# Peptides against a protein of PDB entry 8YR4, part 3

Target 1, 309 residues: chain A of PDB entry 8YR4
Amino acid sequence: PRGSPALQLVVLICLGLMGLERALNVLVPIFYRNIVNLLTEKAPWNSLAWTVTSYVFLKFLQGGGTGSTGFVSNLRTFLWIRVQQFTSRRVELLIFSHLHELSLRWHLGRRTGEVLRIADRGTSSVTGLLSYLVFNVIPTLADIIIGIIYFSMFFNAWFGLIVFLCMSLYLTLTIVVTEWRTKFRRAMNTQENATRARAVDSLLNFETVKYYNAESYEVERYREAIIKYQGLEWKSSASLVLLNQTQNLVIGLGLLAGSLLCAYFVTEQKLQVGDYVLFGTYIIQLYMPLNWFGTYYRMIQTNFIDMEN

## One batch from the design tools (peptide; made by RFdiffusion4, then SolubleMPNN)

Design b1_p8_2_s3 (from b1_p8_2, 6 letters changed)
Fold by OpenDDE base, seed 1:
Structure b1_p8_2_s3 (fold): chain B 309 residues (1-309), chain A 8 residues (1-8)
Amino acid sequence: as target 1 above (309 residues)
Amino acid sequence: TFLTEVEL
């Protein structure tokens, strides 16, 4: 934010906290590995108790990863409120100034309450998009890259390749299936708007409907419109279940391949039992934020279309 | 069920 050194410092602190979250996403599985190794070696209670206490403290700071209510994430969200308010106000003032620069002919063709609702939706959409990109999308992609690097450096290169292929396939299928679903969603929304418009038109013409005793006919037409809407809604909802199941299968296959390979290397004494637990824990941590990636992609597409209009 | 689309 230009002009407020205090808000610039808050942005830098929030970026530092985002870096800390990425470090915690690596450290938490490492400490969990160390606990499993210490338990396997029958290490002294004092060393085990210290490592468990440190793990629980790190887990409190992390929470459940990206999109969790961990202490660091909550502190970042709290500090970001002032930056979000500044950004929102700046976008709102820019939209409002632009609305005043528009021709009188544009204003005469639109209801003032509709113009304000478009401005509020535009401001909320832009601010929401920026927040999702900066705090959810970019961090999730960073965690995947960090994961690939970590497994490639500290494990065999085959583990880094499995994570790379699994995450690349997951992201690609998420995009392709989300684009396919967008057709069903657009058809559903168009039919919803048409059904609502028919209901409003029938109610505005209430006197005419009453004069002709056509109440039963209007109800039957509305019922037909609802049935047509529900047929499109079912396709939208069923396509979402298909997306979720496809994502679950891809992660399940990646987890299976990597877990079998890790178990093999543990059996050959090239890895420890804790390293098997680390792999499984780390893949689950990467999977948690990826469940929201389809939502973020759709929101990005919708809000880009709403900004071009 | 983490539905990938929480409609916000």
Scores: peptide ipSAE 0.027, ipTM 0.682, DockQ to the pose 0.427; fails the geometry check
Fold by OpenDDE base, seed 3:
Structure b1_p8_2_s3 (fold): chain B 309 residues (1-309), chain A 8 residues (1-8)
Amino acid sequence: as target 1 above (309 residues)
Amino acid sequence: TFLTEVEL
């Protein structure tokens, strides 16, 4: 935003906080490893207590691993409210000015309520898209890359390869299954709108329906529309379960392969017991935000299609 | 964690 140096500073602070979240995602597993190693070595209480206190403090800053509940994420979200409001208002004013430049024929052919609904959808789509890209998609991809680099440098290239293959397969299957699932969701939403339109039309024509005693007929037509909707809803929900199960299998296989390899290296005294715990903790931390990636991808696709219209 | 469709 060219007009306010204060908001530019807030954006830079938010980017700095995002960088800090990425550092915390690496540090929290490392400190947890160190606790396990200190417990295994029967280290003195003072060293253990300091490491545990530091871990709990870092975990407070990071939050519950989704990146959504930590102090740093809350502070970022709080600071971003002003930037989001400025961006929303700017998009709303641009849409509103463009609507006033449109021909009288365009305005006469559309109800004012449809025009406002298009403007609100356009603003929400742009602001939502930017928020999902910047705060969810880009950070998740960055955490994966950082994870691959970390495991490749500090463990072995084989661990980096397992994480790379697991996350690449996970993302690819998430995209492919989400694109397949989008057909069922579109069909469901179309049938929902048609079912709602029938209910509204029947209720607006209430006097005519009463005059012809057609109430039972309208109820039966509405029931048929609901049954058709529920058949499409079931396909949508079943496809979501299939997506989640596919994702769970891919992560389970990656966790199995990496955990077995880590356990083998611990038995060979090349890694410590804490390194096994680090691997499992880190993979779970990478997995938590990825559970939402299909939702973000779908929202991004929907918002792009809504911006082209 | 299910991919809950958070309807935003």
Scores: peptide ipSAE 0.022, ipTM 0.663, DockQ to the pose 0.360; fails the geometry check
Fold by OpenDDE base, seed 4:
Parts: sequence; structure tokens; C-alpha cells
Structure b1_p8_2_s3 (fold): chain B 309 residues (1-309), chain A 8 residues (1-8)
Amino acid sequence: as target 1 above (309 residues)
Amino acid sequence: TFLTEVEL
């Protein structure tokens, strides 16, 4: 943010906290591994208790994934509120200034309430885009890369390859299916708006509908519009189920392949029992944010289109 | 998932 050194410092702190979250995503599985190994070795209580306490503290800082925000994520979100508000206000003022520069012909062709609604959508789209890119998409991609590097260095190149192939296939299928789904969503939203417009027009003409006793006819036309909407809604919803199931299958196959390989290396005494648990834990941690990746991609795509208009 | 389309 130009002109506020305080907000620039807050952005730097938020970036530092994001880096800390990435470190926690690696450390939490490592400490959990160490607990399992210490339990297997029947290590002394003092070493076990210290490792468990450290794990629980790190897990409090990290949180439980998408369903439970950690302390670091909450602190980041809290600090970001002021940056978001500054960005929103700046975008609103830029849009408002631009609206005043537009021709009188453009303003006469639009209702003031529609213009304001477009401005509000534009502002929300920019602010949403920044939030999704910085806090959801980039961190998830970073965690995948860090995971590939970690498994390649500390386990075997085969584990890094499995994670790479699984995540690459997951991301590719997520994008392709989301782009395909976007057509059904746009058609649904267009039909929703058309159905709403018909209902509004019928209600605005209520006196005319009463005069002609045309109530049954207007109800039937509205029913037909709802049935057409529901047919598009079903396609949108069914395509989401297909996306989620495809994602689940890809992660399931990656988890299966990697878990079998871990189990094999444990039987060969090349890895410890804790390493098996680490792999499964880390894959689940990568999967939790990725469940939303299709939603984030769609929102990003929508927000880009709303910014171009 | 359906839940995040209602809360965001």
C-alpha cells in the first residue's frame, strides 16, 4: 500500500506469518513422526513428554486445516483486516472517480442503483481476488512444492515423484473440470436472473394480471421458468459432485501408492513406523486446502471477468 | 463443497 508505512509493515508481518505457517506444515508431521518413533522405541517419559508438548504447541499454532484455524492464521487474518479495508476503500474511490469520468450517455442508459451495484461488485471482486490468491492459492502451491522437496531429500526420490504426480494430476483435473463446470454455473445464474425478472415483472403488473384474470397463466409461466432453472441447477450440482469425487479418487490413489511404498520401506527397515504416519499425515494436510481449490479457481475466474467489465 | 457457497 503506497503512502502508509504502517500498513506496509503489517503486510510484511503477514508475509512472515505465512512463512511461519509453511514451516509449521512441515514441522507438525515431523514431530508427530518423532512421537510414534519414541513410542515404538519405548523411550524415556521425559523425552516423550517434551516431544508431545512441543507437538501440541505447534499444532495449536498451525490449527486443524480448513475446519480449524490456527493461532498464526487467526493473527494473520486479524492483521490483514486493516489492509483489506484500505485496499477496498482505494478501489471504491477509483471506481467512483472512473464512474464520474464516464459519459452522460452511459449514465442516462443505466439506473443509479444498478451502477452502484456494479461498483460494489467490482470492489468485492478485487478484494476477493487478492485474498484468494495471497492466502489460499499461493500458500497451497508453496506447501506442495515444499512437500515434494522434503520427501525427495529426507525420504526417497520415489516419494517426491508420487506427491508430484498426484498433486499435478489433482490440480490439472481440478482446473479442467472447474472450467467445464463454469459453463453450467453461468447458464444457471443467467436463468436465475431471468426467472427473478419474470417474477418482478408479473408482480409490477399485478393490476393488469388481476384485470385479465391471468393469475393461472403467470403462475404456469413462472413454474416453467423454475423447472428450467432446476434443470440447470442439477447440472451445476452434479458437476460439483463429479469434481469432488474425481479429487477424492486422485488423492486416494496417491495415498494408496505412497502408503504402500512407505509400508514396504518400513518392512525393509529403511524407514521407521513414524515415517509411514508422517507421509499419511502430510498428504492429508495437503489435501485439506486442495478441497477448496476448485472453488478458489472459480472465484478467481469470476473476479477477473467482473474486473474486465 | 456446497457449504462455502452460502457463507462467502
Scores: peptide ipSAE 0.016, ipTM 0.589, DockQ to the pose 0.177
Fold by OpenDDE base, seed 2:
Structure b1_p8_2_s3 (fold): chain B 309 residues (1-309), chain A 8 residues (1-8)
Amino acid sequence: as target 1 above (309 residues)
Amino acid sequence: TFLTEVEL
C-alpha cells in the first residue's frame, strides 16, 4: 500500500507470519515423528509429556490440516483486514471515479440490470441452506457420534468423554459466538446496501453532478460511506478470527488432554503406539469439517435473514 | 476459507 508506512509494516509482518506457517508445517511432522520414536523406545513419561505438549502447542500455532485456522493464520488474517480494506477502498474509489468519467449515454442504459441481482441472492440462499444441512452438517454430526462411540468402545471410556466434552464445548461456543457475530454481519450488510444505494443514486444523478462540477464532493461522500462500511466489516472479520481462534483453542485443549492420556496409556502398555497415531489423526480429521460448522451455521442464519427480506 | 466466503 503506497502512502501508509504502518500498512507497509503490517504487510511485512504478514509475510513473516506466512514464513512461520511454512516452518510450522515442517516442524509439526518432525515433532510427531519424535513422539512416535519416544513411544517406541519406551522413553520416560516426563520426556514424552514434554514432547507431546510441545507438539500440541505447535499444532495450536499451525491449526488444522489446512493450516487455515491456526493461531498464526488467524493473526495473519486479523492483521490483513486493514490491508484488504485499504485495497478495497482504493479500488472502489477508482471504479467510482471512473464511472463518473463515463458518458451520459452509458448511465442512461443501466436501469434494468440491478433488480435481477437482488432476486438471485434469495434463491441461492434457500438452495444453499439445504445443501449445507444435508451434505455438511448431518455428516459432521454423524462423524462426531461415530467418533465418540469408537473411542468409547475401542479405547478407555475417558477418551469418549474427552471427545464428547471437546465436541460439545466446540459446538456450543460455535453457536454462541456465531449468534453474537450475526449482529455485526447484519449491521455490515445494511451499511453495504446503504453505501451501494448512495453510489447508485450519485451515478443516476450523473448529469446534475456534472452540471454542478460536484464530482469531488460525491467521491468524498462515497469515501465516508466506505469508511463507515469498513468499520463494520472490520468488526465482522475480527469476530470471525475470534470464532476461529476460540475453535482452535477448544480443539487444542481436547487434543492436549487426549494425547497426554493416550501417551500415558501407551507407557502403561494398555495401548499401542499405533493407537496414539490413530487418536491424533482421528481428532484432526474430526476438526477439519468442524471448522466449516461455524460457516454452515452462519450461512443458515444468513439464509434465514435473506429469506425474511 | 471463512473470509473468502465473506468476499464471495
Scores: peptide ipSAE 0.018, ipTM 0.618, DockQ to the pose 0.099

Design b1_p8_2_s4 (from b1_p8_2, 4 letters changed)
Fold by OpenDDE base, seed 2:
Structure b1_p8_2_s4 (fold): chain B 309 residues (1-309), chain A 8 residues (1-8)
Amino acid sequence: as target 1 above (309 residues)
Amino acid sequence: SFSTEVEL
């Protein structure tokens, strides 16, 4: 971003964090292999526990893979918000100024296209919601229940309890934090609509704006509306990062507790090394769709609100 | 990743 050295520094930090994510993607499998080797060698509990704890910490930093947000990814996303907003604002102002350079004939012809775009949003929301409920929410809940049953039957009841507590806490916090976020999203959407309405009003009054040479005034007024929008967008996006990080923390704690317990039972020869691998893999697999659960809950809640309006 | 505002 030209003109803000602070934002340039943030870009460099984000690039550094992207490099760290790549390093974590290599380190996490290495540590996982090392755990398997230490379990196979029947290494002393202290060495094993340290390696497991280190692995889980690295996994917390990395996240679960494609579609899951680790701490480093969340931090990158959080820092990137201001860079995105700067870029968005610059593009929006450039488009808006260019629209004011266009001919009156171009502005008069546009009234018909904008009405269609509002109608498409309402129909897409309901059909999308049903699809997300049926194809994502229900399967994810089923996978959790199957997981609890599986770990309760084939592992010690403590594993089933850990999975139950982890998933219940995850779902509860996802709901609570999503409801808390909804106010920021509503405020953002309201301000987005108000900002668009101001742009449309300015463009509909194009002749008057040209007659008074008020283009600079309308651009500044639009900039102020964008800045106000971006203040709300930041709250929405930052609250999202907080949700993702809270989810990552809960899964990280569940993975830590279960992985330590599994490693302990392997040292006692009650479980095999393969069971440790299975547990870790299965918990990560359960986590992958759960990252979207708050998105689904948000969509459910939004579509309910949009249906009440 | 909730950053996909899937414009649904």
Scores: peptide ipSAE 0.018, ipTM 0.572, DockQ to the pose 0.119
Fold by OpenDDE base, seed 4:
Structure b1_p8_2_s4 (fold): chain B 309 residues (1-309), chain A 8 residues (1-8)
Amino acid sequence: as target 1 above (309 residues)
Amino acid sequence: SFSTEVEL
């Protein structure tokens, strides 16, 4: 934000907190590994207690993915509220100014309530897109890259390759299936709007419907519209289940391959028992935000289309 | 996990 040095500082702090989240995503599995190794070695209680306490503190800062927000993520979200409000207001004022520059013919052809709804959608779309890109998509991609580098350096190139192949396949399938699903969702939303418009039209013409005793006919037309909507809703929902199952299978295969390889290297005394736990923990940590990646991709795609309109 | 399409 060019006009507020205070908000610029808040953005820099939020970026610093995002960097800290990336560091925590590496450190938490490492400390968990160290606990497992210390337990295996029957290490003295003082060393174990210090490592466990440090792990729990780091885990409090990190959180537990989508189900539990960490302190750092909550602090980032809290600080970002003012930046989001500033951005939203700035976009809203730009849209409003642009609407006033539009021709009288454009305004006369549209109801004021429709224009406002388009402006609100445009503002929400821009603000949402920035938030999803900066706080969900980019961090998730960064964590994948950091994971590949970490496993390649500290384990073996084979682990980095498994993570790379698994995540690349996951992302590719997520994009392809999400694009395919977008067609069903658009058809559903179009039919929902058409069904709602029919209901509103029938209710606005209530006196005419009563005069002709056409209530049964209007109910049957509405029923047909609902059945058509539900047929599209089912396709949307079934395609979501297919996406989620495909994602789960890809992660399951990656987890299987990497876990078997870890177990083998532990039997060969090249890795410790804690390293097996580290791999599984880290893959699960990568998987948690990736479950939402299809939703983020769709929201980004929708928001781009809403910005072009 | 069901990515609940919470329509915002």
Scores: peptide ipSAE 0.019, ipTM 0.567, DockQ to the pose 0.284
Fold by OpenDDE base, seed 1:
Structure b1_p8_2_s4 (fold): chain B 309 residues (1-309), chain A 8 residues (1-8)
Amino acid sequence: as target 1 above (309 residues)
Amino acid sequence: SFSTEVEL
C-alpha cells in the first residue's frame, strides 16, 4: 500500500512472521529429535527438562499446522486485518468508480441488487485470492523446498529425492484429479440450478397446476429432476473420496520408502534413533498443509472466473 | 476428516 507507511511496516512484520513460521517448521522436528536422542542416551534430567520445555514452547509458537493455528500465525492474521481492510476498501472504491463511469444503458439492463452482488463478488474474489496465495499456497511450496534442501544437506541426497518425488507426484495428482472432478461439479451445479428453477416455476404457476389437477404430474417431474441431481452429486462426492485416497496413498508410499531407508541407516550407525523420528515428524508436518491444496486450487480457479465476469 | 473440500 503506497499511501500509509504504517501499513507498509505491518506488511514487513507479517512477512517476517511468515519467515519465523518457516524456521519453526525446521526447528520443532530438530528439538523433537534431540529429546529422543537424550532419552536413548539416558541423559541427566536437567538437560532433558530444558529441551522438552524448549520444544513445547516452540510447538506453541508453531501450532499444529493447517487448522491448528499457532501463536505466530494468529499474530500474523491479527496484524493483517488492517491490510486486508485497506485492500478491500480500495478494490470496492475502484469497482464503484468504474460502475459510475459505465453507460446508462448498462445500468438500465441490470437490477441494482445484481450490480451490488457483482461488486461484492469481485471484491471478495480479489481479496480471497490474494490471501490464499500469500498465506497458504506460497508458504506450503516454501516448506516443501526447505524440506528438500534440509534432507539433501543433513541426511543424504536420497532422502531429498524421495521428498521431491513424493511431493511432486502429490501436487501433480492433486491438480489432475481436481481438474477431472471439476467436470462432475459443474454438471452437478447445472442440474441443481435446473431442478431449483423447475420447482420455482411450478410454485409460481400453482393456480394453473391446481386448475388442471396436475399436482401429481409436477411432483413426478420434480422427483425425476432430484434423481438426476443425486446421480451427479454421487459422482462429485465419490470423486472427492478418490482424491483423498489418492493423496493418502502417495504420502503413505513416500513415508514408507523414507522410513525404511532411515531405519536402514540407523542400523548402519550412520543416523541416530532421533533422526528416524525427525523424518516421520517432518513428513507429517509437510502433509498437513497439502491436504488443503485441492481446496486452494479450486478456490483460485473460481476466483479467477468470478473476476473475469 | 481429510476433506479437501471444507468450505471455509
Scores: peptide ipSAE 0.021, ipTM 0.615, DockQ to the pose 0.387; fails the geometry check
Fold by OpenDDE base, seed 5:
Structure b1_p8_2_s4 (fold): chain B 309 residues (1-309), chain A 8 residues (1-8)
Amino acid sequence: as target 1 above (309 residues)
Amino acid sequence: SFSTEVEL
C-alpha cells in the first residue's frame, strides 16, 4: 500500500508470520519424531517432558488441520483486516471513478442497482482473488516444495520422489476434475436462476393466476423445474464426491508407498521409529490444505470470469 | 473431506 508506512509494516509482519508458518510445518513433525524416539529409548522424564511441552507449544502456534486455525494464522488474519479494508476501499473508489467517466448513454441503458451490483462483485472478486492467491495457493505450493526438499535431504531421495510424484498427480487430477466439475456447476446455477425467475414471475402475476384458477398448474410447473434442478444438483454433488475420492486415493497410494518404504528402512536400521511417524504426520499435514485446492481453483476461475464481465 | 464451499 503506497502512502501508509504503518500498513506496509503490517504487510511485512504478515509475510514474516507466513514464513513462520512454513517453519512450524517442518518443526512440528520433527518434535513429534523426537518424542517417539525418546519414548522408544526410555529417556529420562525431564528430557521427555521438555520435548512434549515444546511440541504442544509449537502445535498451538501451528494449529491442527483445515478449519482449525493456529495462533500464528489467527494473528496474521487479524493483522490483515486493515490491509484488506484499505485495498477494498481503493478498488471501490477506482471502480466508482471509472463509472463516472463512462458515457451518459451507458448509465441510462442500465439500472443503477445493476451497476452497483456489478461494481460490488468486481471489488469482491479482486480482493478475494488476491487473498486466495497470497494466503492459500502460494503457501500450499511452498509447503509442497519444502516437503520435497526436506525429504530429499534428510531422508532418502526415494522419499522426495514419492512426494513429488504424489503431489504432482494430486494437483493435476484436482485441476482436471475441477474443470470437468465446473460444467455441471454452471448448468446447475443456470437452472437455479431459471427456476427462481419462474417463481418470481408467477408470484408477481399472482392476481392473474388467481383469476384463472391456475394455481395447481403453476405449482406443477415449479415442481418440474425443481426436479430438473435436483437432477443437475445431484450431478454437481456426485462430481464433488468423485473429486474427493480421487484425491483420497492418490494420497492413500503415496502414503502407502512411503510408509512401506519407511518401515523397510526402519527394519534395516537406517531410519528410526520416529522417522516413520514423521513421514505419516507430514503427508497428512500436506493433505489438509490440498483438500481445499479444488475450491481455490474454482474460486479463482469464477473470479476471473466475473472480472471479464 | 468434503471441500466445503466456504462462502468467503
Scores: peptide ipSAE 0.019, ipTM 0.588, DockQ to the pose 0.294

Design b1_p8_3_s1 (from b1_p8_3, 5 letters changed)
Fold by OpenDDE base, seed 2:
Structure b1_p8_3_s1 (fold): chain B 309 residues (1-309), chain A 8 residues (1-8)
Amino acid sequence: as target 1 above (309 residues)
Amino acid sequence: PFTLEQEL
């Protein structure tokens, strides 16, 4: 971004965090291998516990696979919000300024196309909701229940309890934080619509704006509306990062508790090394769809509100 | 997942 040294520094930090994410992608498998080796060698509990704790900490920083939000990714996303907003605002102002340079004939012809795009948002919302409930929410809940049953039957009741507590806390916090976040999203959407309406009104009055040479004034008013929108967008996006980080923390704590307990039972020869691998893999598999649960819950809430209007 | 809704 030209003109803001602070935003340039943020870009450099984000690039550094991207480099760190790549390093974590290599380190996490190495530490996982080290755990498997230490379990195979029947290493002392203290060495094993430190390696497991270090692995879980690195996994917390990395996140769990494609579309997972680790701490480093969340921090990058959080810092990038201001860079995205700067770029968006610059593009929007360039487009808006260019629209005011277009001929009167171009502005008079456009009345019909914008109304159709609002209607498409309502119908796509309901059909999408049902699809997300049936194909994502129900299967994810089923996978959690199957997981609790599986770990309770094939491991120990303690593993089933850890998975139950972790998933229950995850779902509860996802709901609570998503409901809290919905307020910021509603405020953002209202201001987006108001900003868009102002741009449309300015463009519909193009002749008047041109007659008074008021293009700079209309661009400034549009910039102020965008800045107000971006203040609400930042709250929405920052609340999303907070949700993702809260989810990552809950899964990290569940993974820590379960991995330590599994490692302990392997040292006592009650479980095999393969069972440790199974537990970690299964928890990561449960985590991947759960990252979307907040999105689904938000879509559910938004679509119910959009259906009541 | 949640970042994809900002790219739309």
Scores: peptide ipSAE 0.025, ipTM 0.693, DockQ to the pose 0.106; fails the geometry check
Fold by OpenDDE base, seed 5:
Structure b1_p8_3_s1 (fold): chain B 309 residues (1-309), chain A 8 residues (1-8)
Amino acid sequence: as target 1 above (309 residues)
Amino acid sequence: PFTLEQEL
C-alpha cells in the first residue's frame, strides 16, 4: 500500500511466509520419507526420535494442506487482516467518489439501495479477486511448478513428465468443465431471483391476494417456480459431481502411473521404499489445492462480471 | 452463498 511503510513491511512478511509454505510443502514429504527409511533400516532410536520430532514440527508449521489451519498460514492470515482492511477501504472510497461524479440522471434512475449494493459488490469483488489470485491461484501454480522441477531433478525425468501431463490435463479439464458448469449456475441464479421476486411481489400485494381469495393460487404458482428452480439446481449440483469425479479420475490415473513406475524402480533398487511414500504423499499434497481450483476459477469469473456491472 | 466446491 502506497503511503504506509508499516503495511508495506507486512506485505513483504506475508510474501516471505508464502515462500516458506512452498518450502514446507517440499520438506514435509522429504522428512516423512526419511522416517520410513529409518524405520526400514531399524535405525537407532535417537536418530528416529529426532527425525519424527522434526517432521511433526514441520507438519505443525505446514498444516494439513489447502484449507488447513497451519501455523504459517494462520500467521499470514492474521498479518493480512490490516492489509485487507486498508485495501477494502481504499477501493470503497474510490467507488464512492466515482459514484458521486456520476450524473444526476444516473442517480435519479436508480434506487439508493441498488447504488449501495453496486458499491458493496464492486468492493467485495475487487478485494476478493486480489485475495484469490495472490493467496490461492498463484501459490497453487507455484507448487505445481516446484513439484515438476523436484521430480525431474531428484527422480527420473519420467516422473516430472507424468506430473506435468497429469496437472496440465487436470487444469484444462477443470477450466473447461467449470465454464460449462457456469452456464447452469447462471440459469439457476436467474430462476432463483425470479422465484424470490415473485414471492416478494405476492407478499407485498397480500391485501389483493386476500381480497380475491387467491392464496392457494399464489402458493401453487410459487410451488411451480420452486420445481423449476430445483430442476436447474439439480443440473448445477450434478455438474459439480461430474467435475469432482473427472478430477478424481485424472488424479487416480496420475497416481496409478506414477506409483507403478515408482514401485518398479524400488524393485530395481534404484529408489528406496521411502521414495515411494514420498511420491504418493507429495502428489496428494499437490492435488489438495487443485480440488479448489474450479471454485477459484468460478469466483474469479464472478468477480470480473460483478466489476463490469 | 458461494458453495465452496469442497466445503459446500
Scores: peptide ipSAE 0.026, ipTM 0.697, DockQ to the pose 0.154
Fold by OpenDDE base, seed 4:
Structure b1_p8_3_s1 (fold): chain B 309 residues (1-309), chain A 8 residues (1-8)
Amino acid sequence: as target 1 above (309 residues)
Amino acid sequence: PFTLEQEL
């Protein structure tokens, strides 16, 4: 943010916290591995207790992924509130100034309430897009890359290849299926708006409907609009289930291939039992934020379209 | 309303 050194410092702190989250995403599985190895070796209680305590502390900082916010992510979110508010206000003022520069013909063709709703949507779209890119998409991609590097260096090139192929296939299918489902979502939203408009128009004309005893006719037309909406909603929801199932299958296949390879290398005494647990834990940890990747991609795509309008 | 359809 130009002109506010305090907010610039907060942005730098938030970026530092994001870097710390990436480090925690590597360290937590490593410490969990070490616990499993120490348990297998029947290590002294003092060493085990220190490693367990350190793991739990790191896990408190990291959180449990999707659905469990860690201390670092909560602190980042808290600090970001002021940056988001500054950005929102700046975008609102830019949109408002731009609306005042628009021609009288543009204003005469629109109701003031519609103009304000467009401005609010535009502001929310810009601020949402930035937040999803910086805090969800980029970190998830970074964690995948870090994972590939880590497994390639500390396990074997084969593990890095499995993670690479699995995540590349996952991301590709997520994008392709999300783009394919976007048409169903747009059709659903258009029909929702049309159904709502019909209900509003019927209720605004209540006296006329009463005068003609046309209540049954208006109810029937509304029912037909709902049935048409539900047919589009079903396509949207069914396409979401298909996305989720496809994602689950890809991760399941990656987990299967990597877990079998880990088990084989443990049997050959090239890896320890803890390394098997590390691989499974790390893949599941990568999977949790990836479940939302289709949602983030859709939101980004919608927000770009809303900014162009 | 952006219903965050939780893609669970």
Scores: peptide ipSAE 0.026, ipTM 0.676, DockQ to the pose 0.107
Fold by OpenDDE base, seed 1:
Formats: structure tokens, C-alpha cells, sequence
Structure b1_p8_3_s1 (fold): chain B 309 residues (1-309), chain A 8 residues (1-8)
């Protein structure tokens, strides 16, 4: 933020906390590995108790992934409130200034309450989009890259390749199926708006409908419009279930392939039992934020279309 | 299954 050194410092602290979250995402599985290895070796209770206590403390800082109420994430969210308010106010003032520069003909064709709702939707859309991009999308992609590098360096190139192929296939299928679903959603929204417009028109013409005793006819037309809407809603909802199931299958296959390979290397004494547990834990941590990736991609795509208008 | 696409 230009002009406030205090807000610039808060942004730097928030970026530092984001880096700390990435470090915790690697450290938590490592400490969990160490617990499993110490249990396997029948290590002395003092070493085990210290490692377990350290793991629980790191897990308290990390939380449970995207949308986790971890201490570091909550502290980042708390500090970011002032930066978000500054950004929101700046976007709101830019939109408001632009609305005042628009032609009188543009204002005469719109109700003042509609113009304000467009401005508020525009501001919330831009600020929401930026927050999701910076705090959810970019960190998730960073965690995938860090995971590929970590497994390639500390395990074997085959593990890094499995994670790379699994995540690349997951992201590609998420994009392709989300673009396919966008067609069904647009058709659903168009039919919803048409159904609502028919209901409003029938209610505005209430006196005419009553004069002709046409109430049953208007109700039947509205029922037909609802049935047509529900047919499109079903296609949208069924396509969402298909996306979720496809995502679950891709992660399941990646977890299966990597877990079998880990188990094989443990039987050959090239890896420890803790390394098997680390792999499974790390893949589950990568999967948790990826469940939201389709939502973020759709929101990005919708908000870009709304900004071009 | 947590495509929270329905909650946004």
C-alpha cells in the first residue's frame, strides 16, 4: 500500500507468516515420521515424549490445511483485516469515481440503488478474488511444488514423478470438468432469471389475472418454468458430484501407487516405516486444499467476465 | 467431496 509504512510492514509480516505456513507443511509430516521411527526402534520415553510434544505444538501452529483455524493462519487473517479494508476502500473509491465520470445517459437508464449494488458487487468481487488468489491458490500451488522438490531430493526421483503426474492430472481434470460445468451453470442461471422475471411479471399484472380468472393458468406456467429450471439444476449438481468423484479417484490412484512404492522400499530397508507414514500424511495435506481449487478457478473465471462488463 | 461450490 503506497503511503502507509505501517500497512507495508503488515504486508511483509503476512508474507513471512505465509512462508512459515509452507515450512510447517513440511515439518509436521517430518516430526510425525520421527515419532513412528522412535516407536519402531523402542526409543527411550524422554525422547519420544519431547518429539510428540513438539509435533502437537507444530500441529497447533499449522492447523488442518485450507480453511484451517491454525494459530499462524488466524494471526495472518487478523493482521490482514486492515490491509483488506485499505484495498476495499481504494477499489470502492475508484469505482465511485468512475461512476461519476460515466455519461448522464448511463445514469438515467439505471436506478441509483441498482448502481450502488453493482458497485458493492464489483468491490466485493475484486477484493474476494485477490484474497483467494494470494492466500489460497498461490500457496496451494507452492505446496505442490515444494512437495515435488522434497520427495525428489529426500526419497527418490520416482516419488517426485508420481506426485507431479498425480497433481498435474488432478489440476488438468479439475479445469476441464469445471469449464464443462460452467455451461450447465450458465444455462441454469439464465433459466432462474427467466423464471423469476415471469413470477414478477405475473405479480405486477395481478389485477388483469384476477379480472380474467387466469390464476390457474399463471400457476401452471410458473410450474412448467420451475420444472425446466430443476432439470438444469440437476445437471449442474450431478456434474459437481462427477467432478468430486473424479478428483477422489485421481488422488486415490496417486496414493495407491506411491504407498505401494513406499512399502516396497521399506521391505528392502531403503526407507524406514516412518517414511511410509510421511508420504501418506503429506499427500493428504496436499489433497485438502485441492478440494477447493475448482471453486477458486470458477470464481476467478466468473469475476474476470464481470470485470470486463 | 468438499467442493464447497454450493456454499459460495
Amino acid sequence: as target 1 above (309 residues)
Amino acid sequence: PFTLEQEL
Scores: peptide ipSAE 0.028, ipTM 0.722, DockQ to the pose 0.317

